# Designs tried in a protein design run: peptides against a protein of PDB entry 6FRK. Part 59

Target 1, 411 residues: chain A of PDB entry 6FRK
Amino acid sequence: NEEVLNAMLKEVCTALLEADVNIKLVKQLRENVKSAIDLEEMASGLNKRKMIQHAVFKELVKLVDPGVKAWTPTKGKQNVIMFVGLQGSGKTTTCSKLAYYYQRKGWKTCLICADTFRAGAFDQLKQNATKARIPFYGSYTEMDPVIIASEGVEKFKNENFEIIIVDTSGRHKQEDSLFEEMLQVANAIQPDNIVYVMDASIGQACEAQAKAFKDKVDVASVIVTKLDGHAKGGGALSAVAATKSPIIFIGTGEHIDDFEPFKTQPFISKLLGMGDIEGLIDKVNELKLDDNEALIEKLKHGQFTLRDMYEQFQNIMKMGPFSQILGMIPGFGTDFMSKGNEQESMARLKKLMTIMDSMNDQELDSTDGAKVFSKQPGRIQRVARGSGVSTRDVQELLTQYTKFAQMVKKM

## One batch from the design tools (peptide; aimed at target 1 T334)

Design b2_p20_7_s3 (made by RFdiffusion4, then SolubleMPNN; from b2_p20_7, 11 letters changed)
Fold by OpenDDE base, seed 5:
Structure b2_p20_7_s3 (fold): chain B 411 residues (1-411), chain A 20 residues (1-20)
Amino acid sequence: as target 1 above (411 residues)
Amino acid sequence: SLEELLALLHKLLEEISELL
């Protein structure tokens, strides 16, 4: 029994190290799991694997919990949120994602670019903010980030903004001058929350970087970025341990919508390769898939129309990044969709929907849509002209629909 | 590919139908 336990713990420890979990945390977890497992309970014929997985899961949940309540903005107040982090951490992109998140929740949100060090920082922020319709402040001429941050915060306070996000300079190295600048900005604007942005892909360096920020600035929240890449997110545990601050959000892609509130249980399930069934259920429920009883009933009867396919494409687009949905399904590895394949897939999905927008109700609602088009080739030419695509693109859509409808008939 | 996207949509629908 002890040999089997040690073998399984070795496998879990290897998987956690491959997930960029810090070696010290993995050692501590192994000891905690060994102490939590009663060997007598394992003798009772319980699934030893399930018991070990549950013990590992509980210990990982404790590692993600700093025991500190996450800061939350107060409605009807001016909440100043300062972002700190290294260059390339995704900090600037994350500022825009957080601003957009709060704006979508009905908060009066704005962005301030206090990054004077990076050429084009303000242009990048301005582009992101303009695309998201978020008010922004910055300067092309002022080089003091304290002046820019102070003026921007004052302006947006006077305009009764509720969420005021300040992006600061990120440097490539932990330079004392960067931390002094961050402290000067923090002292001038007196932020209600300081958010450390960490790249999950930095692996074993997560602890040392997170600690270096916490030792110099009062980090109160963590955001982990690039969880859509090869990084399994084990570095997030190191960031929480080093900062003693909760993870509040995760960045899960390149789009402004590739941003979600941090949930402990789903994150640990994903880290262990168990999938995120709860997050999938939550996303399914957010889609109001109660209206999909009719679809599920149609699918059970082997009925699938071009309209049903269109509605499913709309649902996928509402769920956000396809990589996130995949990463929630058990047995789909984090690598199943490369970043390049996702944007291309979403563009293809939009193109398919645009083709279907040029179809009529008789074509969309036919139980054999492909046969309707095959009987009257003039329909393909009409749809192609209406959607601005080739007749080949319409034929490809119909071929794919036919394959899908045949799969549904086999269900 | 579009085939991969549709296969994936099918799997998603299958998993959703098993969860619902």
Scores: peptide ipSAE 0.017, ipTM 0.479, DockQ to the pose 0.024
OpenDDE base, seeds 1, 2, 3, 4: peptide ipSAE 0.017, 0.014, 0.010, 0.010; ipTM 0.505, 0.474, 0.463, 0.462; seeds 1, 3 fail the geometry check

Design b2_p20_7_s4 (made by RFdiffusion4, then SolubleMPNN; from b2_p20_7, 12 letters changed)
Fold by OpenDDE base, seed 2:
Structure b2_p20_7_s4 (fold): chain B 411 residues (1-411), chain A 20 residues (1-20)
Amino acid sequence: as target 1 above (411 residues)
Amino acid sequence: DEEERLKLLHELLQELSELL
């Protein structure tokens, strides 16, 4: 029993290390899991794998919880949010994403560019802000970030903005001069929240970077970027441990909408390859798929049409990148969707939809669409001609529909 | 109801992933 436990813990530790979890945290987690597992309960025929997974999950949840409540902006007040982080962390993009998030929630939001070090920083912020219709402030002539930040914060306070986001200079290396500049800006503007932005793709370096920022500035919140379908996010655990600050948001891509509130349970589930069931619920609910109630009712009655399949393809396309959707399904590993596969998968989906666009209402609304086509093979030829595909492509679609409709009838 | 909806959606997406 102890050998089996040690073997399974070794496998979990390997998977966590491959997920960029810090080696110290993995060692501590291994000890905590060993102490939390009752070996006597494991002898009673309980599923040892499930017990270890649950113990690992519970300890990972504790590692993501700093024991500190996240700062939240107060509605109708002026909330100053200062961003800090290295160059290339996605800090400037994340400022725009956070501003857009609050704007969509009906907050009076603005952006300040206090990055005087990087050539074109203000132009980049201005471009992003203008596209999102977010008010912005910055200078092409002022070189002191303290002056720009102070003037911008004062301006937007006087204009009764509720969310005032200040982007600061990021450097490639931890330089004392950067930290002094950040402290001078923080002292001048008196931010209500300091957000550290970190790139999840830097893996084991997350701890050292996060610690260096926390040792110099009063980081109160963390945002983790580049948590696209490939980033396992283990570096986020290191950032929480080093900063003792909660993760408040995650960046899940390059688009302004690729930004979501951090949820502990979904994140740990994804990290363990269990899928993100809750994040899928949230995305489905955000899409206002009211049409899903009618579908669910049909599915409960074992009814599934080609139109219902078409509507599901539309819903999948609305949910965003297919890689993000598949990465939310338990058992779909991150490796299944290379960037090449996503475009190909979306092209396949669009091809299937184009085939269905050439079907008539009788074909689309039939509870046995495959039987309609099997009874009148001339329909397959018509649809194939209408969509510019082979009769084989239409038969493959009908075969897939039949599998789906059989699954729905078994539910 | 939401858990059943989600199970349905996961099974749907699983079959769709076999399509893609």
Scores: peptide ipSAE 0.019, ipTM 0.465, DockQ to the pose 0.128
OpenDDE base, seeds 1, 3, 4, 5: peptide ipSAE 0.017, 0.019, 0.018, 0.019; ipTM 0.435, 0.448, 0.446, 0.440

Design b2_p20_8 (made by RFdiffusion4)
Pose (drawn by RFdiffusion4):
Structure b2_p20_8 (pose): chain A 374 residues (1-38, 47-273, 303-411), chain P 20 residues (1-20)
Amino acid sequence: NEEVLNAMLKEVCTALLEADVNIKLVKQLRENVKSAIDNKRKMIQHAVFKELVKLVDPGVKAWTPTKGKQNVIMFVGLQGSGKTTTCSKLAYYYQRKGWKTCLICADTFRAGAFDQLKQNATKARIPFYGSYTEMDPVIIASEGVEKFKNENFEIIIVDTSGRHKQEDSLFEEMLQVANAIQPDNIVYVMDASIGQACEAQAKAFKDKVDVASVIVTKLDGHAKGGGALSAVAATKSPIIFIGTGEHIDDFEPFKTQPFISKLLGQFTLRDMYEQFQNIMKMGPFSQILGMIPGFGTDFMSKGNEQESMARLKKLMTIMDSMNDQELDSTDGAKVFSKQPGRIQRVARGSGVSTRDVQELLTQYTKFAQMVKKM
Amino acid sequence: VEEELEELAELHQELLELLE
């Protein structure tokens, strides 16, 4: 049985290694689901599913904008990850939700970058800012957020150039652009086909600049996006959106369950009964209930107080014979009144007859009356 | 405590009358 756990466990470790999941997290997840584990494909895959939900959970809720206030969002990520594409996908998302959204092109390096964001904003009917001539992104971002602030826009999304960690020049310039405009949220956009080099770049981005949200693009293809587990652990940020195509409407919020599945592949007879059950539990205590001075009108009249401490086990063979629908019903007596067929199966395996209940049903009706009167 | 015991004794007497 120890060999059936390991053959089926190394087959999921290969399923995650092929889904570009970091080898560090696969080796760690393997011995996490091995230590926490101490119709067969369900008792195994359910344990694997709960261990994955433990990893995709960063514990941090997403940053959401406030209507009636200026929200500045700054996009960061590697070269070619889809920042300019996801910039228009997000401005279009909120603009359709009713936000005064606008775009700013703070890329002074990439050829045809302002022309790219201009044509994406021209098409989606979204205001845009940028420059062909201005070579300082700190100047484009500062003079753009200033313009759209004096125009009272609620979502101001600043696009930046692609940068990698080994370029300290572009990582300083990214920190200065973030210090000039002071964004409310910084989004780390990552390609879904990224391999093992993802945890190092995503971590260096978190160190130089405060990354609070992560977007995974190019998920509409064959890439399952296992590199996102390494960006969530590195940036400590949840995934808010995913990209699912080249167009502006190929964009939707991140849901954890479908991503993990793809990455993996009035008084009743019942109340009359419980009140009785507690009066029998407090039944050997009936002599304490006759203590009160001047209140002892009677005690154990006609000896029937002895069987009121004997009827509740026989009535419990009826509850033992009851399932969770009759037991958890608001009116435990209405489930059997409509279907007196349930009065016969309660009588079979519990040894009580269907006759005994008629005297109980009268005793029930009287009890049900004096509680609604209570 | 005395009042709670009076209330439980009243419920107990009413139950005896209903069992009769």

Design b2_p20_8_s1 (made by RFdiffusion4, then SolubleMPNN; from b2_p20_8, 10 letters changed)
Fold by OpenDDE base, seed 4:
Formats: sequence, C-alpha cells, structure tokens
Structure b2_p20_8_s1 (fold): chain B 411 residues (1-411), chain A 20 residues (1-20)
Amino acid sequence: as target 1 above (411 residues)
Amino acid sequence: ELEELKKLRELYLELQKILE
C-alpha cells in the first residue's frame, strides 16, 4: 500500500512540477498528502487513485488560501488601488481590465498612468481607457511618477471617484531603482490596496519575483495573468506562498472581458487537468444561449444550416478565445491551442463569417447548403465577389460546412 | 447538462478542425 501511494504521489508531483508548481511547494504538498491519507482506509478497497486525487486537491486548495481575507473596495468611498509588477507581466492591461470590471458593476472608476519609464505607456493606457470609456489621467511631459500619481489621485478624489487605479512603471529586472520608485509612489498616494500583477508563464521564477516585490512593498493582493496560454497556473501558488496575499482576479486572455474573480475550486480543478465544468456552465449561461435550445433541438434532428454554423461562430466569438473554452472542458489541456494559433483561428473565423455575410437567406437557411451551391455554381462566384475572396475560399468553407453537417447527422 | 456539454465538446472539436 505504501509503495502504491508513493508511486501515485510521484506521478502527481511530476504533473505539478510540469504545471510550474514550485519544487518546495510540491515537496510540502507530498508530505501533507502523506499525512492526510490513512493507509488503513486505502486498504479497505476504496479507489486509491480517487482518494489520492481528493487529498491532493484539498492540499492545493490550502496552498492558494493565504488565510487572509481579500481587500474589497468600499462603496461610496474613494478606494486607491496601486498596481505593481514587472514589465511584460500584463500590469497595464490588467489595470484596464480591473477598471472595466468595476465600471460594469456601477462603480465610478478611473485610471492613472504613472508609468514614465515605458515609451508610449500613457498612449497605450489612453487608447485602452478611451475604448472602454474609462476616465484617465497621465502626462506626456512629467517624468516623476510620484507627481503624476499624486496629481491624478487628488484630481479623481475631488471628482468623487470610487475606484482610482494607479499603474506604475514596470522594469525588465528587479532593480533597486524600481523598488524605490514604487515606495515613493506608495508613500505619496497612500493606497488602500497594492496589487501585485504576475505573469503565470514565468514558471519557477514566480516565487523569487513575488518575494522580491513583497519584501519591498506591502503587497496585499495578487492578480495572475496569461492563464490563457501554456501557463498551467502553478506559479500562482508560488505567488500566494511568497506574498501571503490572496489572488483576487485572473487574466484569461487579451480582451478587456478576459478577466474574472479568482475562484479556488475551478482554478485547482483546471491545474489538475480536471477542467472547469462550473465555469463552463456559467459562461454558457451568461451567453443567453436561448438559441442553444433551438440549436440542440436541430442537432438532435441532424439539421444543420450555414446560418446555424454562423450562429455558432458568433457564440464562439462571444465566449471569448476558443482556447479558454476548450481549456474549461475536462481532458482538454491548456496547451490545446497556443496563443498564436488562437489569433489565427479568430482571424479565420472572422473571414468565414465575412464570406457567409455575402450569402442570401436561401443559401444560409437551406438544410443542404452545399447542394444549393453545387447545383448553381454561379452562387459561389457571387459570394466570392461579395466577400472579396477567391472562389476557392468559398468552396473551402462549403467543404468545412459539409464535414460539420455530416458530423451533426451522426450525433 | 453533461450530455449537452459532451455535444458542445464535440461541436468545438470539429470547429477547431475547421479553424486549423
């Protein structure tokens, strides 16, 4: 029994290391799991694998809980939120995502760009903020981030903003000058919350990076970014362990909506490759797929039109990146689509939709759309001209549709 | 719900093959 336990724990430890979980945390987890498993209960014929998985899950849940309640903004107060993190962590994008999240919830939210180090930081923030209709502050001429942050915070306090987000300079390395600048900004604006933004894709470097920030600035919250890519999220455990601060949100993609409150259970489930069925159900329900009952009913009858395919493409686009949806389904790893493939896939999807936008209702609503086009080849040429594509591109779409319609008939 | 999720999975797998 102990040999079997040790073998299974070795497999789990290997999988956790491959998920970028820090070696020290994996060792600690192994010992905690061993201590939590009653070997006598394992002898009683229970599914040993399921028992070990449950014990591992329970110990991972403890590792993401710092035992500290997350800071939450107070309604009707001025809440200053300072962001800290390295360049390329997704900090600036995350500031905009958080601002948009609170704005959608009816908070009076604004953004301050105190990043004077990165060329075009203010232009990027301004562009993102303007697109999201979020008020912003920054300077093209002021080089002192303390002045910009102080003036911006004062301005938005006077205008009775409830959520005041301050983006700071990120640097490529842990430099003493970066930490001094962060301390000066923090001392000047007296933030209610300091958010450390971490890129999950840095793997084993997450612990050292998170610790370096916590040792210099009073990090109270963590946001983990780039969980849409190859990052299996194990670095998030390292950030919590190092900062002793809760993960409050996760960034799940490049879109402003690819941002969600951190949920422990779905995150650990995904980390273990169990998927996020609850989050998938929530996303599916949020899409108001009233049209999905009609689709499911059509699918049950083996009916599938070009319009039905178009509507599914719209649903995929509304659900966000295809990789995220797949990564929520059990047995689809996070590695199922690389970020590069995702943008290309979305571009292909948009191209296919543009071709279908040039189709007429008779073509779109035909139960045998491919046959409509095969009987009258002039339709292919019309659609090709209307969409600005080759006749080959239209034929390829129809071939893809035919394959899909054949699959639906087998369902 | 599980059967719907399976169908959705199959749908997305085929959509992926179309998008590759």
Scores: peptide ipSAE 0.083, ipTM 0.667, DockQ to the pose 0.141
OpenDDE base, seeds 1, 2, 3, 5: peptide ipSAE 0.022, 0.021, 0.023, 0.053; ipTM 0.483, 0.478, 0.486, 0.624; seed 2 fails the geometry check

Design b2_p20_8_s2 (made by RFdiffusion4, then SolubleMPNN; from b2_p20_8, 12 letters changed)
Fold by OpenDDE base, seed 3:
Structure b2_p20_8_s2 (fold): chain B 411 residues (1-411), chain A 20 residues (1-20)
Amino acid sequence: as target 1 above (411 residues)
Amino acid sequence: ELELLKKLRELYLKLQEILK
């Protein structure tokens, strides 16, 4: 029994290390799991694998909980949120994502660019803010980030903004000058929350980076970025351990809407390769896929049209990158679609949709769309000409649809 | 719910084969 336990714990520890979990945390987790498992209960025929998984899950949940309540903005008050983090962490993009999140929730939100170090930082923030219709402040001439941050905060306080987000300078490395600048800005603007932004893809460097920021500035919240890539998020545990601060949001892609409130249970499930069923359900619910009842009923009856396929492609495109959706399904690793294959896959989906945009309602709404085209080959030539594609491309779409419809009939 | 997720998984696996 102990040999089997040690073998299974070795497999779990290897998987956690491959997920960028810090080696010290993995060792401590192994000891805590060993202490929590009753070997006598394991002998009684209980599913040893489920017991170990549950014990591991429980200990990972404790590692994500810093024991501190997350800061939340107060409605009708002026809430100043300062962002800190290295260059390339996704800090500037995350400021825009957070601003857009609060704006969509009906908060009067603004952005301040206090990054004077990076050429074009203000132009990038201005571009992102303008696209999202978020008010912004910054300077092309002022080089002191303390002056810019102070003036911007004062301006937006006087204009009764509720959420005032301050983006600060990043550096390529941890530099004393960066930490001094951050401390001067924090002292001048007196933020209600300091958010540390961490790139999950830096792996084992997460602990040292998070500690260096917390030792210099009073980090109260963490945002983890780039969880759409190969990063399994184990570095997030290192950030919580080092900062003693809760993860409040995660960045899941490059789009302004690739941003979600942090949920402990889904995150740990994903880290263990169990998938994120809850996040999949929430994402499906946020899309107001109430029209999915009609689709689910059609699928139950084995009915599937070209229009139903088009609507599914639209839903996939609205859900964000297909890799994210796959990464939420249990037993799909994050590696199942490389980022390069995703853009190509999205381009293929758009091409297929463009072909279907040249179809008529009789073709789209037929329960046997392939038979409609097979009976009248002139339809294929019409659709090909209308969409600017070859007749072969239309035949490939119809072949794909037929394979899909045959699968739905077997469901 | 688990059967629907299995069906969705099979659907997405086939979509992936189609999108290859």
Scores: peptide ipSAE 0.021, ipTM 0.503, DockQ to the pose 0.134
OpenDDE base, seeds 1, 2, 4, 5: peptide ipSAE 0.021, 0.008, 0.020, 0.020; ipTM 0.481, 0.359, 0.472, 0.438; seed 2 fails the geometry check

Design b2_p20_8_s3 (made by RFdiffusion4, then SolubleMPNN; from b2_p20_8, 10 letters changed)
Fold by OpenDDE base, seed 3:
Structure b2_p20_8_s3 (fold): chain B 411 residues (1-411), chain A 20 residues (1-20)
Amino acid sequence: as target 1 above (411 residues)
Amino acid sequence: ELEELKELRKLYLELQKILE
């Protein structure tokens, strides 16, 4: 029994190390799991694997809980949120994502660019803010980030903004001057919350980086970025341990909507390779797919139209990258769709939708769409001309639809 | 709910094969 326990714990420890969990945390977790497992209960024929998984899950939940309540903005007040993090962490993009999140929730939100170090930082923020219709402040001429941050915060306070987000210069590992700059900005604007933005892909470096920020500024919240890639997010545990601050949001891609509130249970489930069923359900529910009940009901009856396929393509596009959806399904590894294949898949999806946009209601709503086109080949030529594609591309779409409709009939 | 998710998974797997 102890040999089996040690073998299973070795596999779990290997998987956690491959998930970028810090080696010290993995060792501590192994000891805590060993102390929590009753060997007598394991002898009684209980599923040893489930017991170990539950013990590991419980200890990982404790590692993401700093024991501190997350800061939340107060409605009708002026809430100043300062962002700190390394260059390339996704900090500037995350400022825009957070601003857009609060704006969509009905908060009067604005952005300040206090990054004077990076050439084009203000242009990038302005581009993102303009695209999202978020008010912004910055300077092309002022080089002191303290002046820009102070003036911007004062301006937006006077205009009764509720959420005032300040983006700062990203540090390179070696520049102590940028930590003093961040401290000067924090002292000048007196933020209600300081958010550390961490890239999940930096792996074992997460602890040392998060600690370096916490030792200089009073980090109260963490945002983890780049959880759309191969990063399993184990570095997030290191950030929580180092900052003693809760994870408040995660970034799950490059789009402004690829941003969600942090949930402990789904995150740990994903970290263990169990998938994110809860996050999949939540994303499906957030899409107000009342139409999904109607679709699931149609699927249960073996009915599937070209319109139903078009609506599914729209839903996939709204849910974000297909790789993220697959990565949320248990037993699909993150490796199943490389980022390169995702853009190509989305381009293929858009092409298929453009072909269907040239179809009429009779073609789209037919329970046997392929038969409608086979009976009248002139329809294929019409759709091909209307969508600017070859007749072969339309025939390939119809072949794909037919395979799909045959699968639905077998379900 | 679990059976619906399994059906949705089969659906997405076939959609993936279509997009490959």
Scores: peptide ipSAE 0.027, ipTM 0.519, DockQ to the pose 0.115
OpenDDE base, seeds 1, 2, 4, 5: peptide ipSAE 0.034, 0.021, 0.023, 0.020; ipTM 0.548, 0.472, 0.521, 0.449; seeds 1, 5 fail the geometry check

Design b2_p20_8_s4 (made by RFdiffusion4, then SolubleMPNN; from b2_p20_8, 9 letters changed)
Fold by OpenDDE base, seed 1:
Structure b2_p20_8_s4 (fold): chain B 411 residues (1-411), chain A 20 residues (1-20)
Amino acid sequence: as target 1 above (411 residues)
Amino acid sequence: ELEELKKLRELYLELLKILE
C-alpha cells in the first residue's frame, strides 16, 4: 500500500512540476498528502486513486488560500488601486482589463498612466482606454511618476470616480531605483489596494519575483496573466506563497474581456486536468442562450437539425477563445489547443458555417438533413458552388451532422 | 436543470471534438 501511494504521489508530483509548481511547494504538498491519507482506509478497498486525488486537491486549495480575505472596492467610495509588476508581465493590459471589468459592472472607473520610463506607455494605455471608453490621465511632458499619479488621483477624486487604477513603471530587473519610485508613488497616493501582476509563463521564477516585490511593496492582491492554455498556472501557487496575498483575477487571453475573477476550486480542478465544469456552466449561462430551453426541448425529443448545429456553432464563437472552452472540459489539457490550433479550429468552424449559409430553409430545418441531401445529390453541388467549397467538404459536413443527430437520438 | 445542462455539455463536447 505504501509503495502504491508513493508511486501515485510521484506521478502527481511530476505533473505538478510540469505545471510549474515550485519544487518546495510540491515537496510540502507530498508530505501533507502522506500525513492526511489514512493507509488503513486505503487497505479497506476505497478507490485509492480517488482518495489520493481528493487529498491532493484539498492540499492545493490550501496552497492557493493565503488565509487573508481579498480586498474589495466599496461602492460610492473612492477606491485607489495601484498596479505593480515586471515589464512584460501584462500589467498595463491588466489595468485596462480590470477597469473594463468594473465599468461593465456599473462602477465609475478611470485609468492613470504613471509609467514615465517606457516610451509609448501612455499612448498604449490611451489606446486601450479609448477603445473601452474608459477615462484616462497621463502626461507626455511630466517625468515624475509621483506628480502624475498624485494629480491624476486628485482629479478623479474630485470628479467622484469610484475606481481609480494607477499603472506604474515595469521593471526589467531588480533595480533599487524603481523600487524607491514605487514606494514614493504608493506614499503619495495612499492606495487602498496594491496589485502585483505576475506572468504565469515564467515558471519556477515566479516565487523569487513575487518575493522581491513583497519585500519592497505591501502587495495586498495578485493578478496572474497569460493563463491562455500555455501556462499551466503552477506559478500562481508560488505567488500566493511568496506574497501571502490572494489571487483576485486571472488573465486568460489577449482580449480586454479575457479577464475573470479568481475561483480557487475551478482553478485547482483545471491545474489537475479535471476541467472546470462550473466555469463551463457559468459561461453557457452568461451567453444568455435565450433558446437553450427550445434546444433542450428538441434534444429531449431527439431532434437536431442543421440549423440547430449552426446556432450551436454561433454560440461556441460567442463563448470566446475555443482554448478556454476546451480547458474547461475534463481530460482536455490546457495545451490541447496551441494558439495555431485555435485559429485553425475557428477557421474550420467559419468554413462549416459558410457552407450552411448556402443551404435553404428546407435543408436547414429538416430533422433528417443528411437524408434530404442523399435523396437529391444536386443539393450538394448547389451548396458547394454557393459556398465556394468542394462537394467533398459538403459531404464531410453532412457526415459530421449525421454523427451529431445520431448522438442526440441516443440521449 | 442539471440534467438539461448535462445534455448541453455532452452536445458541446461532441461539437468541440469535430473542430479538432
Scores: peptide ipSAE 0.031, ipTM 0.633, DockQ to the pose 0.076
OpenDDE base, seeds 2, 3, 4, 5: peptide ipSAE 0.027, 0.031, 0.031, 0.031; ipTM 0.626, 0.635, 0.636, 0.629; seed 3 fails the geometry check

## One batch from the design tools (peptide; aimed at target 1 L326 T334 D335)

Design b2_p21_1 (made by RFdiffusion4)
Pose (drawn by RFdiffusion4):
Structure b2_p21_1 (pose): chain A 374 residues (1-38, 47-273, 303-411), chain P 21 residues (1-21)
Amino acid sequence: NEEVLNAMLKEVCTALLEADVNIKLVKQLRENVKSAIDNKRKMIQHAVFKELVKLVDPGVKAWTPTKGKQNVIMFVGLQGSGKTTTCSKLAYYYQRKGWKTCLICADTFRAGAFDQLKQNATKARIPFYGSYTEMDPVIIASEGVEKFKNENFEIIIVDTSGRHKQEDSLFEEMLQVANAIQPDNIVYVMDASIGQACEAQAKAFKDKVDVASVIVTKLDGHAKGGGALSAVAATKSPIIFIGTGEHIDDFEPFKTQPFISKLLGQFTLRDMYEQFQNIMKMGPFSQILGMIPGFGTDFMSKGNEQESMARLKKLMTIMDSMNDQELDSTDGAKVFSKQPGRIQRVARGSGVSTRDVQELLTQYTKFAQMVKKM
Amino acid sequence: EEFEEHLEQFLELYLELLKAS
């Protein structure tokens, strides 16, 4: 049985290693689901599913904008990850939700970058800012957020150039662009086909600049996006959106369950009963109930107080015979009144008859009356 | 009838103790 756990566990470790999941997290997840584990494919895959939900959970809720206030969003990520494409996908998303959204092109390096964001904004009917001539992105971002602030826009999305960590020049310039415009949220856009080099770049982005949200693009293809577990752990940020194509409407919010599945592959007879059950539990205590001075009108009249401390076990064989629908019903007496067929099965395996209940149903009706009167 | 009255008094007393606890 120890060999059935390991053959089926190394088959999921290969399923995650093929899904570009970091080898550090696969080896760690393997001994996490081995230590926490101490119709067969369900008792195993349910334990694997709960261990994955533990990893995709960063514990941090997403940054959401406030209507009536200026929200500046700054995009960061590697070269070619889909920043300019996801810039227009997000401005189009909020503009359709009713936000005064605008775009700014703070890329002064990549050829045809302003022309790219201009044509994406021209198409989606979204205001845009940038420059063919201005070579300083700190100037384009500052003079753009200033313009769209004096025009009272609520979503101001600043696009930046692609950068990698070994370029300290572009990482300083990213930090200065973030310090000039002071963004309310910084989004780390990552390609879904990224391999093992993802945790190092995503961590260096978190160090130089404060990354609060992560977007995973190019998920409409064969890439399952296992590199996102290493960006969530590095940036400490949740995934808020995913990209699912080249168009502006190929964009939707991140849902954890479908991504992990792809990455993996009035008084009633019942109340009359419980009140009785507590009066029998407090039944050997009936002599304490006759203690009150001037209240002892009677005590165990006609000896019937002894069988009121004997009827509740026999009535419990009826509850033992009941399932969770009758037991958890608001009116435990209405489930059997409509279907007196349930009065025969309760009588079979519990040894009580269907006759005994007629006297109980009368006793029940009287008890049900004096509680609605209570 | 006397017994039903005694039983109602007993149920009421049980509820008063239950509320006092």

